# Ledger of designs, part 238: peptides against a protein of PDB entry 3OGK

Target 1, 307 residues: chain A of PDB entry 3OGK
Amino acid sequence: ATPDRLSRRFPNLRSLKLKGKPRAAMFNLIPENWGGYVTPWVTEISNNLRQLKSVHFRRMIVSDLDLDRLAKARADDLETLKLDKCSGFTTDGLLSIVTHCRKIKTLLMEESSFSEKDGKWLHELAQHNTSLEVLNFYMTEFAKISPKDLETIARNCRSLVSVKVGDFEILELVGFFKAAANLEEFCGGSLNEDIGMPEKYMNLVFPRKLCRLGLSYMGPNEMPILFPFAAQIRKLDLLYALLETEDHCTLIQKCPNLEVLETRNVIGDRGLEVLAQYCKQLKRLRIERGADEQGMEDEEGLVSQRG

## One batch from the design tools (peptide; made by RFdiffusion4, then SolubleMPNN)

Design b1_p29_4_s3 (from b1_p29_4 with D8G D14N L18F D26E E27K)
Fold by OpenDDE base, seed 3:
Structure b1_p29_4_s3 (fold): chain B 307 residues (1-307), chain A 29 residues (1-29)
Amino acid sequence: as target 1 above (307 residues)
Amino acid sequence: DLEVFIEGDYDLSNPEEFEKFLEEYEKFS
């Protein structure tokens, strides 16, 4: 399976997903010229896959040079770039992508490891993109990007429906939520308790179409902000929430239309019972082990039939 | 023109999986 074999067989390829091995395995088992490194694939994309609109790299090694080559080769024809659990690049590579691919619709860096040099990539995206539908840098940490740029993106990209971010203070995203009128999914951010202002989040206004949600560090004191639209929620990501078993029960009871739940084993048997009782539309359940949690197995699967 | 979408069902960096992908594609195309 070489890049040239792919291009020869599929010269009009529109979408490509490449999977690497887990990071530790990649370095031991895959040569630099094949497999885990995207370089040979980017070279082939640049030269021979001129119809390619969607690129998804999963657990691959991606350099800034690779991103620059890809960006320049595909330019405004690139609609989707997913750097899914990738490594080896910096924000300079991201800057190249958003500079040259002005009509990108999906940009994902979820769980990728990279060096942050500055926040210019997000600013450039905010200044020139009006096409974004999905922006996802969930489970990443940026310190040099501006929430104002995220707000600008929301204002200018009217088709923006899904945004997943790192550790933005939620109050800094008030303008973003106001601007993101069509947003259906939001994950990430940071809810920070303040002893002097216990209700600082109670008046937070979410986009009216929001139905897929995961607020990082959401505790029982912040959880009530969801209650006004809990019946609208279809997906909850509670992996990074600070909810105990009883809190899970409380929230789940208020989400009768929940279809997807991702949480930690802290949900417990009680939470699962409540889930079964109140969430008859549930399709997918994912339970992960918390760092300090034991007693339940990792579970991922369907809990309802699919048509 | 033929358009092909290759998604996450196959690791195309693996020669064996790539051949399996090609076999399935030819079967349905």
Scores: peptide ipSAE 0.020, ipTM 0.404, DockQ to the pose 0.041
Fold by OpenDDE base, seed 2:
Structure b1_p29_4_s3 (fold): chain B 307 residues (1-307), chain A 29 residues (1-29)
Amino acid sequence: as target 1 above (307 residues)
Amino acid sequence: DLEVFIEGDYDLSNPEEFEKFLEEYEKFS
């Protein structure tokens, strides 16, 4: 569908999800700049979709100008922005969003590719937002943002329930975890082994309601930090964990209430058997095959742009 | 790197669905 056609048919649209690239682009089979510019859609949103409060761009090209236009057009009416596997913007665009959309509840940049200019966007968010419920920059690379801003967000946003981050050292997030009293989901971070200090992470205090978890680079030595609350874990993301088959078995046995598991094929048949035996509430399972394998074709959900 | 995955909504406590899962898993593993 074209933007103008959509707005004419649904002028009171409140939620919009756009997909601009096929899955093949994710496997480097299609250039990153192939199609999917949000510009015509942002123009239409600004002009004609004045009740839109939720925007989800998936695999689209998004410029800072696009984000700025969107931010100013929707302002505090924008509750959700998901830049899901998008590219083409910088942190200046993010700054514009958080500056103008001060009541945003969901901000997602998961797997987006961008140029990082500074950490001002997160600071601005920390200084002015009290509405945030979901913050997700999982599988992104930020080097200029501050864990203290994340802590501030946790303190000020009492409805914050889900946070997914990039490669923050987990120990830098101690203050965040302490402040995030209502947090239910956390993914990302970075666990870094220290041979000289094997108990480096054992005193981490997680939010009491935490039940969806994915710690990046978690190995068997760090895995025990989950044991005190393993029984309350409902979702586990092990895609970026450093666990072998037996480690999977050990952890799974301790998670009888597990509902969702995401992991790699290293879980093996043995892990699957253990999963079936101990996790009677399991509903969804994702197993990634890994690298050097033939890609999967996904159903194409592309939308057209203005000609 | 090229990465692929299989995903399904399964009641893996159900033996029949577990077997179905295994069948699909074997195709990609």
Scores: peptide ipSAE 0.012, ipTM 0.381, DockQ to the pose 0.070
Fold by OpenDDE base, seed 1:
Order: C-alpha cells, then sequence, then structure tokens
Structure b1_p29_4_s3 (fold): chain B 307 residues (1-307), chain A 29 residues (1-29)
C-alpha cells in the first residue's frame, strides 16, 4: 500500500481521508516512512494529486513541513483540511495553511496535539479569508489566539455556519456571536461560575439560527441560558458539561426536537427514560464513561442495560 | 472528468485494507 499506487489509479482524486493508528500504537507499529506519517502522502499530493481539494488526516503525524508543502501545493484549491487527532505540528504549520489556502472553507484541528508558538494563524485567517464555513479547534489548547480575530472571521465569512473552539471565556465571544449571524453550530468555550455574579451569563445572546450546541463547563446555573431557544436545539454536546442526572432531565425535557445527544454516563437510566419520552426525533445517542463513575454510588447516575 | 472521493476511515498503511479500498472505489471508476 503506497501513495503512488493510489495516485496512479485515481489521478483526479478530489477528497482523501486517511486514518492512522491510535496514538499509543503509532510509535511502535508504524514505520516513520509510511503509515502514521503524512509525509509520503503530502509528497504524492504535491506531485500527482493535483485535483485534490479535501484532505482529512485522522490520528496521523503531521509536521510543519508537511503542512507547508501541502499548503503551497494546493493553495486556493484546498477547500477542506481536517487535522483530526493529529500531532507533530506547531502553529507555524497552521499559519502556512491559512496564508496559502485563502479560500479554505473547512479548517479542523479537533483534538490535535501541537505546540503553540503564537496566534498569528488565526489573525491571518481573519485578515484574508472570506470563504470559511467551518472552523473547528475543539478540545485543543490555544492560549495565544484572540477572540477578536474570531469575531473578524464571523464578520467577513458570511457562510460561517459551524464554529468549535477551545476554552475561550464565553463572554469574550459576545462580539463573535453578534457577528456570526448565520451560525448554526457552536461548541466549546468556557463557562466560569462566579458566586459574586450569579447572572453573569444570563444576558448572553446567541445567534438566532443556533441549533447545534455544546458549551463546556455548563452547570445547572448556566443551563437556563439555553431555555429561550431549547425548542430549536437539534444537537447537544454535553460531554464537557457539568450537569448531573436531574439537570440532564431538565434540559432534555425542554429540547423536544433533539436529534443528536452526546453525553456522559451521568445521564443515567432516568435521563434515558426522559430522553425517550420527550425527544421523539432522536437519531443518535453517544454516552461516554466519565470521571463521575468513580466514587459515585448513585445508581441513578449510571447507565444500565436499560439504556 | 473523473472525480473520486475517498470518504471514511481508511488505514491505507495496511495492505489488506488498502486493497479493500481499491476494490470498493474501482466499482465507480
Amino acid sequence: as target 1 above (307 residues)
Amino acid sequence: DLEVFIEGDYDLSNPEEFEKFLEEYEKFS
């Protein structure tokens, strides 16, 4: 299995998705010259896959050099880049992508591990891109990017419909939400409880079309901010919410049009019963194990075979 | 005019999976 074999067979390939081995196995089972490393693929893309506009690397090792080569090879023809759970690059690599691929529509780095040098990549994206539809660096750790750049992106990219971010303070994204008039999906951010300001987030205004949502660290005190538009919510990501079983029940009851729910075991059998009762349009349910399983003897907070 | 999309999780480092991939997409080429 070689990249050159694929390019010879499919010289007009438009979309490519490659899946690497899990991180734990990558170093032991995958040679450096093939497999988990994107380098041989980037070389082949640069030389022979001249119509490729969509690239998805999942759990692969990606260097800044790889990203630079890819960026220069595809330039404005690259519409989608997904670095899904990848590692090995820095923000310099991202800068190269956004500098050279100025018509990119989808940029994803979800759960990727990288070294952050600066926030220039997001600034460059804000300054020059008007095509962006999906921006996703969910479950990443950026400390040097500016929420103002995100706001600029929202103002300039009128087709922006999905944005997933890291731990931005939600109040810093007020300008972003106001600018992102067509936004349908938002995940991430950070809700930080303040005992001195219990109503800290109550006046938060979300985009009117928002229907897919996952607010990190949302607790029961913040949950009411969703109630005004809960009926239009179709997807909820509660994996990083701080909701207990009863909180889940409360929220789910207010989301009759829910189609997708992602949550932790804390939903419990009770939450699943409520889900079944109130969410008749549910299409997909994901339940992950959480730290709440440890030390909690509350059976209600556990999913049994009933769920 | 041929346009091929490779969508899904493919471990193309695995020769067996790569062959399966080729077999699947050759049906459309």
Scores: peptide ipSAE 0.015, ipTM 0.408, DockQ to the pose 0.038
Fold by OpenDDE base, seed 5:
Structure b1_p29_4_s3 (fold): chain B 307 residues (1-307), chain A 29 residues (1-29)
Amino acid sequence: as target 1 above (307 residues)
Amino acid sequence: DLEVFIEGDYDLSNPEEFEKFLEEYEKFS
């Protein structure tokens, strides 16, 4: 479908999801004037989709100009923006979004590739937003954003339930966790081994409602920090944990109410056996494999709409 | 690098999907 066809057929569209840029050979498959680039879609959104409140770009090329146009066009009507595995933008684009869309509820940049100029976007979000429910920049590398801004967001956004971040030192997020009283999901951070301080993370306090969790670089020495609330855990993301098969077995046994597990092939048959034995409420299992194959998520040039 | 997973999120509450998961996992493992 083309942007113009979509808007003509669904002028009152509220939610739009675009998928593109699926494979390495994508450049030859996706013309520059549509498909992989969001520009023509953003133009159409700006001109003809005035009811649109949710936008999800997956594996698209998104420029700062695109984000700026989108931000200004939708302003406080934009409730959801997901830049899912996108590329081509900088933090200036993000700044434009949070500056103009001050009632945004969901902001996602998970696995997106971008150029980081500064941390102003998160600061701006912290200063002005009180509506945020989901913040997700999981699997990204922000080095210039402040954990203090994240704490501010937690204090100001009382409906904040899900936060996924990059490589923040977990101890820098203590204030955030204390402030995020309604947080149910947290992924990311960075656990850093310190030989001189083996109990470095043992006093880490998590939000009381936390039940979906993924701590990056969590090893067997840090894993016990989950044990006090392991029975509360419904979802675990272990894709970036430093756990071996036996460590998986240990943790899984502590999580009898686990519903969703995401992990790597290191879980092995043994881990799967333990999972089957102890996690009777398990509904979804995702096991990461090598990057030499393509999955079902790689849909090229597809548009889906809701509303 | 592109993240790939065993084809799709498998709803293990669905017996058919669970079997498909096992088949794919066996091929991969």
Scores: peptide ipSAE 0.010, ipTM 0.394, DockQ to the pose 0.093

Design b1_p29_4_s4 (from b1_p29_4, 10 letters changed)
Fold by OpenDDE base, seed 1:
Structure b1_p29_4_s4 (fold): chain B 307 residues (1-307), chain A 29 residues (1-29)
Amino acid sequence: as target 1 above (307 residues)
Amino acid sequence: SLERFIESEYDLSNPEEFEEFLREYEKFS
């Protein structure tokens, strides 16, 4: 089960998805020259996998050198790169990818751990890419990228349908939302409550086709911004929302076409009952434990075996 | 579909998963 065996057996492989072991156990369970490190795979891609257009590394160690080699080897043939929960690279590696792979359609680095050197990678992407459909750096922290570059991407990439970001202030993304006419999915951002400006976000305009949404730090005061288009919401990510049980109930009741819900235990049995009552098209439900579980005194805020 | 299968997650460094990948792929090829 080696990269070389794969390339020999499948020289025309178009898509490769590799998952590594959990980070905490990678070095104990995976050989250095295998498994959790992408290097041997990138070597085979560079040398033998000429048709590869989609690469997904999950929970793997990826260096800037690996990314540079991959970028140069596949160039504009690379359509998808997903660095899912990966580590070991910097923004220099990302820069190499977007510099050489100018027709990339999907770029994901969700939950990856990296060293941020600058925001050049996003700027380069904005200046040269017109093919992007999916951009995802959800649950990452970029301090040096510009929301203006994101707006430029939206303007230039007419097929852009899904964007997930880190902690951008949502108001900084107004231009992005205006430009992203075909956007269907947005996750991330940061809603920051301002007692001096209670209607801070009330005039926020979302793309007309938006139906998959997850706004970070959305509280009950901000939640009403969703109400005008709640009926068209099909996927809702509330993992990082600041909603209590009753808030969940309120929102869920307004989303009759909800198909996917991701939330925390705070939804409670009560929220699940409301979900069952109002969301008849629900297909997937994910409930995670939250920090609030330790402080919850109200039993309604917990998902039980009954729920 | 083959496309969906190829997009599935595999730890191809794991011998058992690699063999599973091969077995399933052969159904499409």
Scores: peptide ipSAE 0.015, ipTM 0.511, DockQ to the pose 0.044; fails the geometry check
Fold by OpenDDE base, seed 2:
Structure b1_p29_4_s4 (fold): chain B 307 residues (1-307), chain A 29 residues (1-29)
Amino acid sequence: as target 1 above (307 residues)
Amino acid sequence: SLERFIESEYDLSNPEEFEEFLREYEKFS
């Protein structure tokens, strides 16, 4: 398959997904040459795919120039951009996207590796976008973006339903949660335990429609913040939580409507038994191998053939 | 419909999937 063949055959193509070949890599470490270059495709998009509104690059090398070309070519017609595990760009490229694509609905850069120059892209998005439905920079490292801009986005984008972020201190997102009245999914953030303030997060108020959740670094002390709405949780991402087997059991028992669970091997056979007992609506279970499996010390934390 | 078809996401970089995509499109042409 080539870009030119695609455009000739499908000049009215609305959605494009490209995948680079995967390479062996550490978690959250994407090599500079992770995938193929998107440049030939961006060229073809710019010239011939004039009805394209959805672009998904997975494991591709994407430069700022590529993003700039794409942004200018599609402008307000671009509704979805997913930079999925991509590399090679900076926040300048993101700025170009949000500057020119003012009606973008989905912006994803999950697990992408990039150089962060400033937080202007998120500010620009906050100042001009009212269409955003999905914002996802999960498992990225932004240090220069402002949670206030995220709040502004929530206030202005009334159709915002899913937001996944990096390591924002969760308390900095209080204003965001208050503004995001229609938010159904949230992942990321950072829960930071404070021995001197055990109730640090207990007064957090989440959006009332929130039902898909994954809080990073959530431990057993923070877990109770979910209890007021645990019954409405349908998807739970515990991959980056700091919960032991018993903590899983405690939480699972409070989530009878759970449909999707993503967690680590620490759930163990015991957790799986509890899951089967209390979560009758479960549709998908993902168990990842984690550090918990490296030791023989905790037999309870192992998933066996019984699981 | 053709509209739904062209709004779908496909791995167009994969030759085999691209050919499958073409086969499906021919149903509408």
Scores: peptide ipSAE 0.014, ipTM 0.435, DockQ to the pose 0.032
Fold by OpenDDE base, seed 3:
Structure b1_p29_4_s4 (fold): chain B 307 residues (1-307), chain A 29 residues (1-29)
Amino acid sequence: as target 1 above (307 residues)
Amino acid sequence: SLERFIESEYDLSNPEEFEEFLREYEKFS
């Protein structure tokens, strides 16, 4: 099998990235011996890849048992786990990972589909981890995790530089932002507009080093919260922002150091013109087509790269 | 690096790409 051949050829492998089938076919019936299941790979990792510190599964089927086996096999040697657009596990699997891999630096579940049983995994991570650099459960929904645990993680993990979350109310993350002194990237959250309180978020204080940002549901009324530090923004994720074309123009004009922009086609020709005029350092532009309301669908859009 | 070579260039879950990886690794190493 492919896992066996890999381990025999590269017994000292430290990093492994596996790709599964496209998202559109993720829930289709596939053969048990198909490369879409991580089980045979986890078995091989557990038995023969004893120096593996980084694992990235993309669009693969991952069970709690797979995660438990991986966690116990690699323990504190595991530095990176990325469950990128994966499915088949629950928060019990995540709990096993954070319980056994207490020195993990990168934990990603972005766009993964899973069953949420409780919030214990984040609590366990908060109680014992001091090594975390990247935490990413962007485009996921958690109802049972605590923002207090996220704050604790920020306080205890001095090297925490990138955090992407699901639908946390941004005001519940005030303590997190205060604690995350070295945070450079934040994506996600939820800005919930209150017509009766137009300045609901105006007192929000972001980490001083924040330069990569994507606030979900940010509308034109909330956009001004970025203006005090817009000049230091290098990356904007506006895929889930509620900005119209003119709002894009307004924000882009204030971000002369922007290097990466991800947005929807609502930016329009006008927004692109403004972007070209004001953002001379732009390296990557991603424009998704249509509404990004479907988090589990394959992304389609236009990508432009300047450098 | 070897790690970058594995992660960025090839899908090792695909048998055909795995064989291609092995061929290219010999050139890389």
Scores: peptide ipSAE 0.014, ipTM 0.414, DockQ to the pose 0.044; fails the geometry check
Fold by OpenDDE base, seed 4:
Structure b1_p29_4_s4 (fold): chain B 307 residues (1-307), chain A 29 residues (1-29)
Amino acid sequence: as target 1 above (307 residues)
Amino acid sequence: SLERFIESEYDLSNPEEFEEFLREYEKFS
């Protein structure tokens, strides 16, 4: 088996990245459940990979029992756990991870599907972790976690540099942004338009070092909140922004140091022309299909390189 | 290319083809 082969060959392995489920187009090549479960890997990690500090599971089935076993096996030696587009676990599994791995630096569950029981995992993380550098549950649906716990994490984890979250009302994160003095990257949140209060977000203060940004549901009325620091923006995630072509042009013109842009095809030819004209340092460009278009899984994640 | 990989066929029970598959799969997965 692959886990056994790996452990025998590299007993001192420190970092492991596993890719389980194929894309839809690869289904005809690989059985659906082939390499999909992390259980045999977790068993091998527990028994034979005693120096492993970084684990990245991509598109795999992960149970709470798997997470519990991993947490107990690695404990404070685990620095990185990425559950990237994984499924099969609940927030109890996350609770086990943060309870036993109190020195974790990177915790990611971006685009993972799970059952949410409560917000205890984030509370536990807030109460006991001071090491966190990266927290990422972007494009997930947590409804029972508290923005106050996120603020506590920012206050206690002085090396926190990247935070990607779900649909928190952005005004509930004011305390978080104030506390996260070293934050360089933020994605997610929720900007909720209020026609009766057009200045709702005008006084929002972002961390001074913020240079990688993606605000969900940002429309043209909210976009000006970026203008004061647009020149320092290096990465923009506009996948979930509510910007049309001309809005893209307006924003791009103000970001001369942009290196990475992720957006939808609404940018259009005109937006690409403006991008080429004003963003000479652009390195990567990701264009996805719009919300009204049923994108092919095979086309998702494709990045055009300009550098 | 990704298209070429998707159109390819591998016998995963064959050790050599399995290793080749893994190498190519890692490029596109």
Scores: peptide ipSAE 0.000, ipTM 0.360, DockQ to the pose 0.079

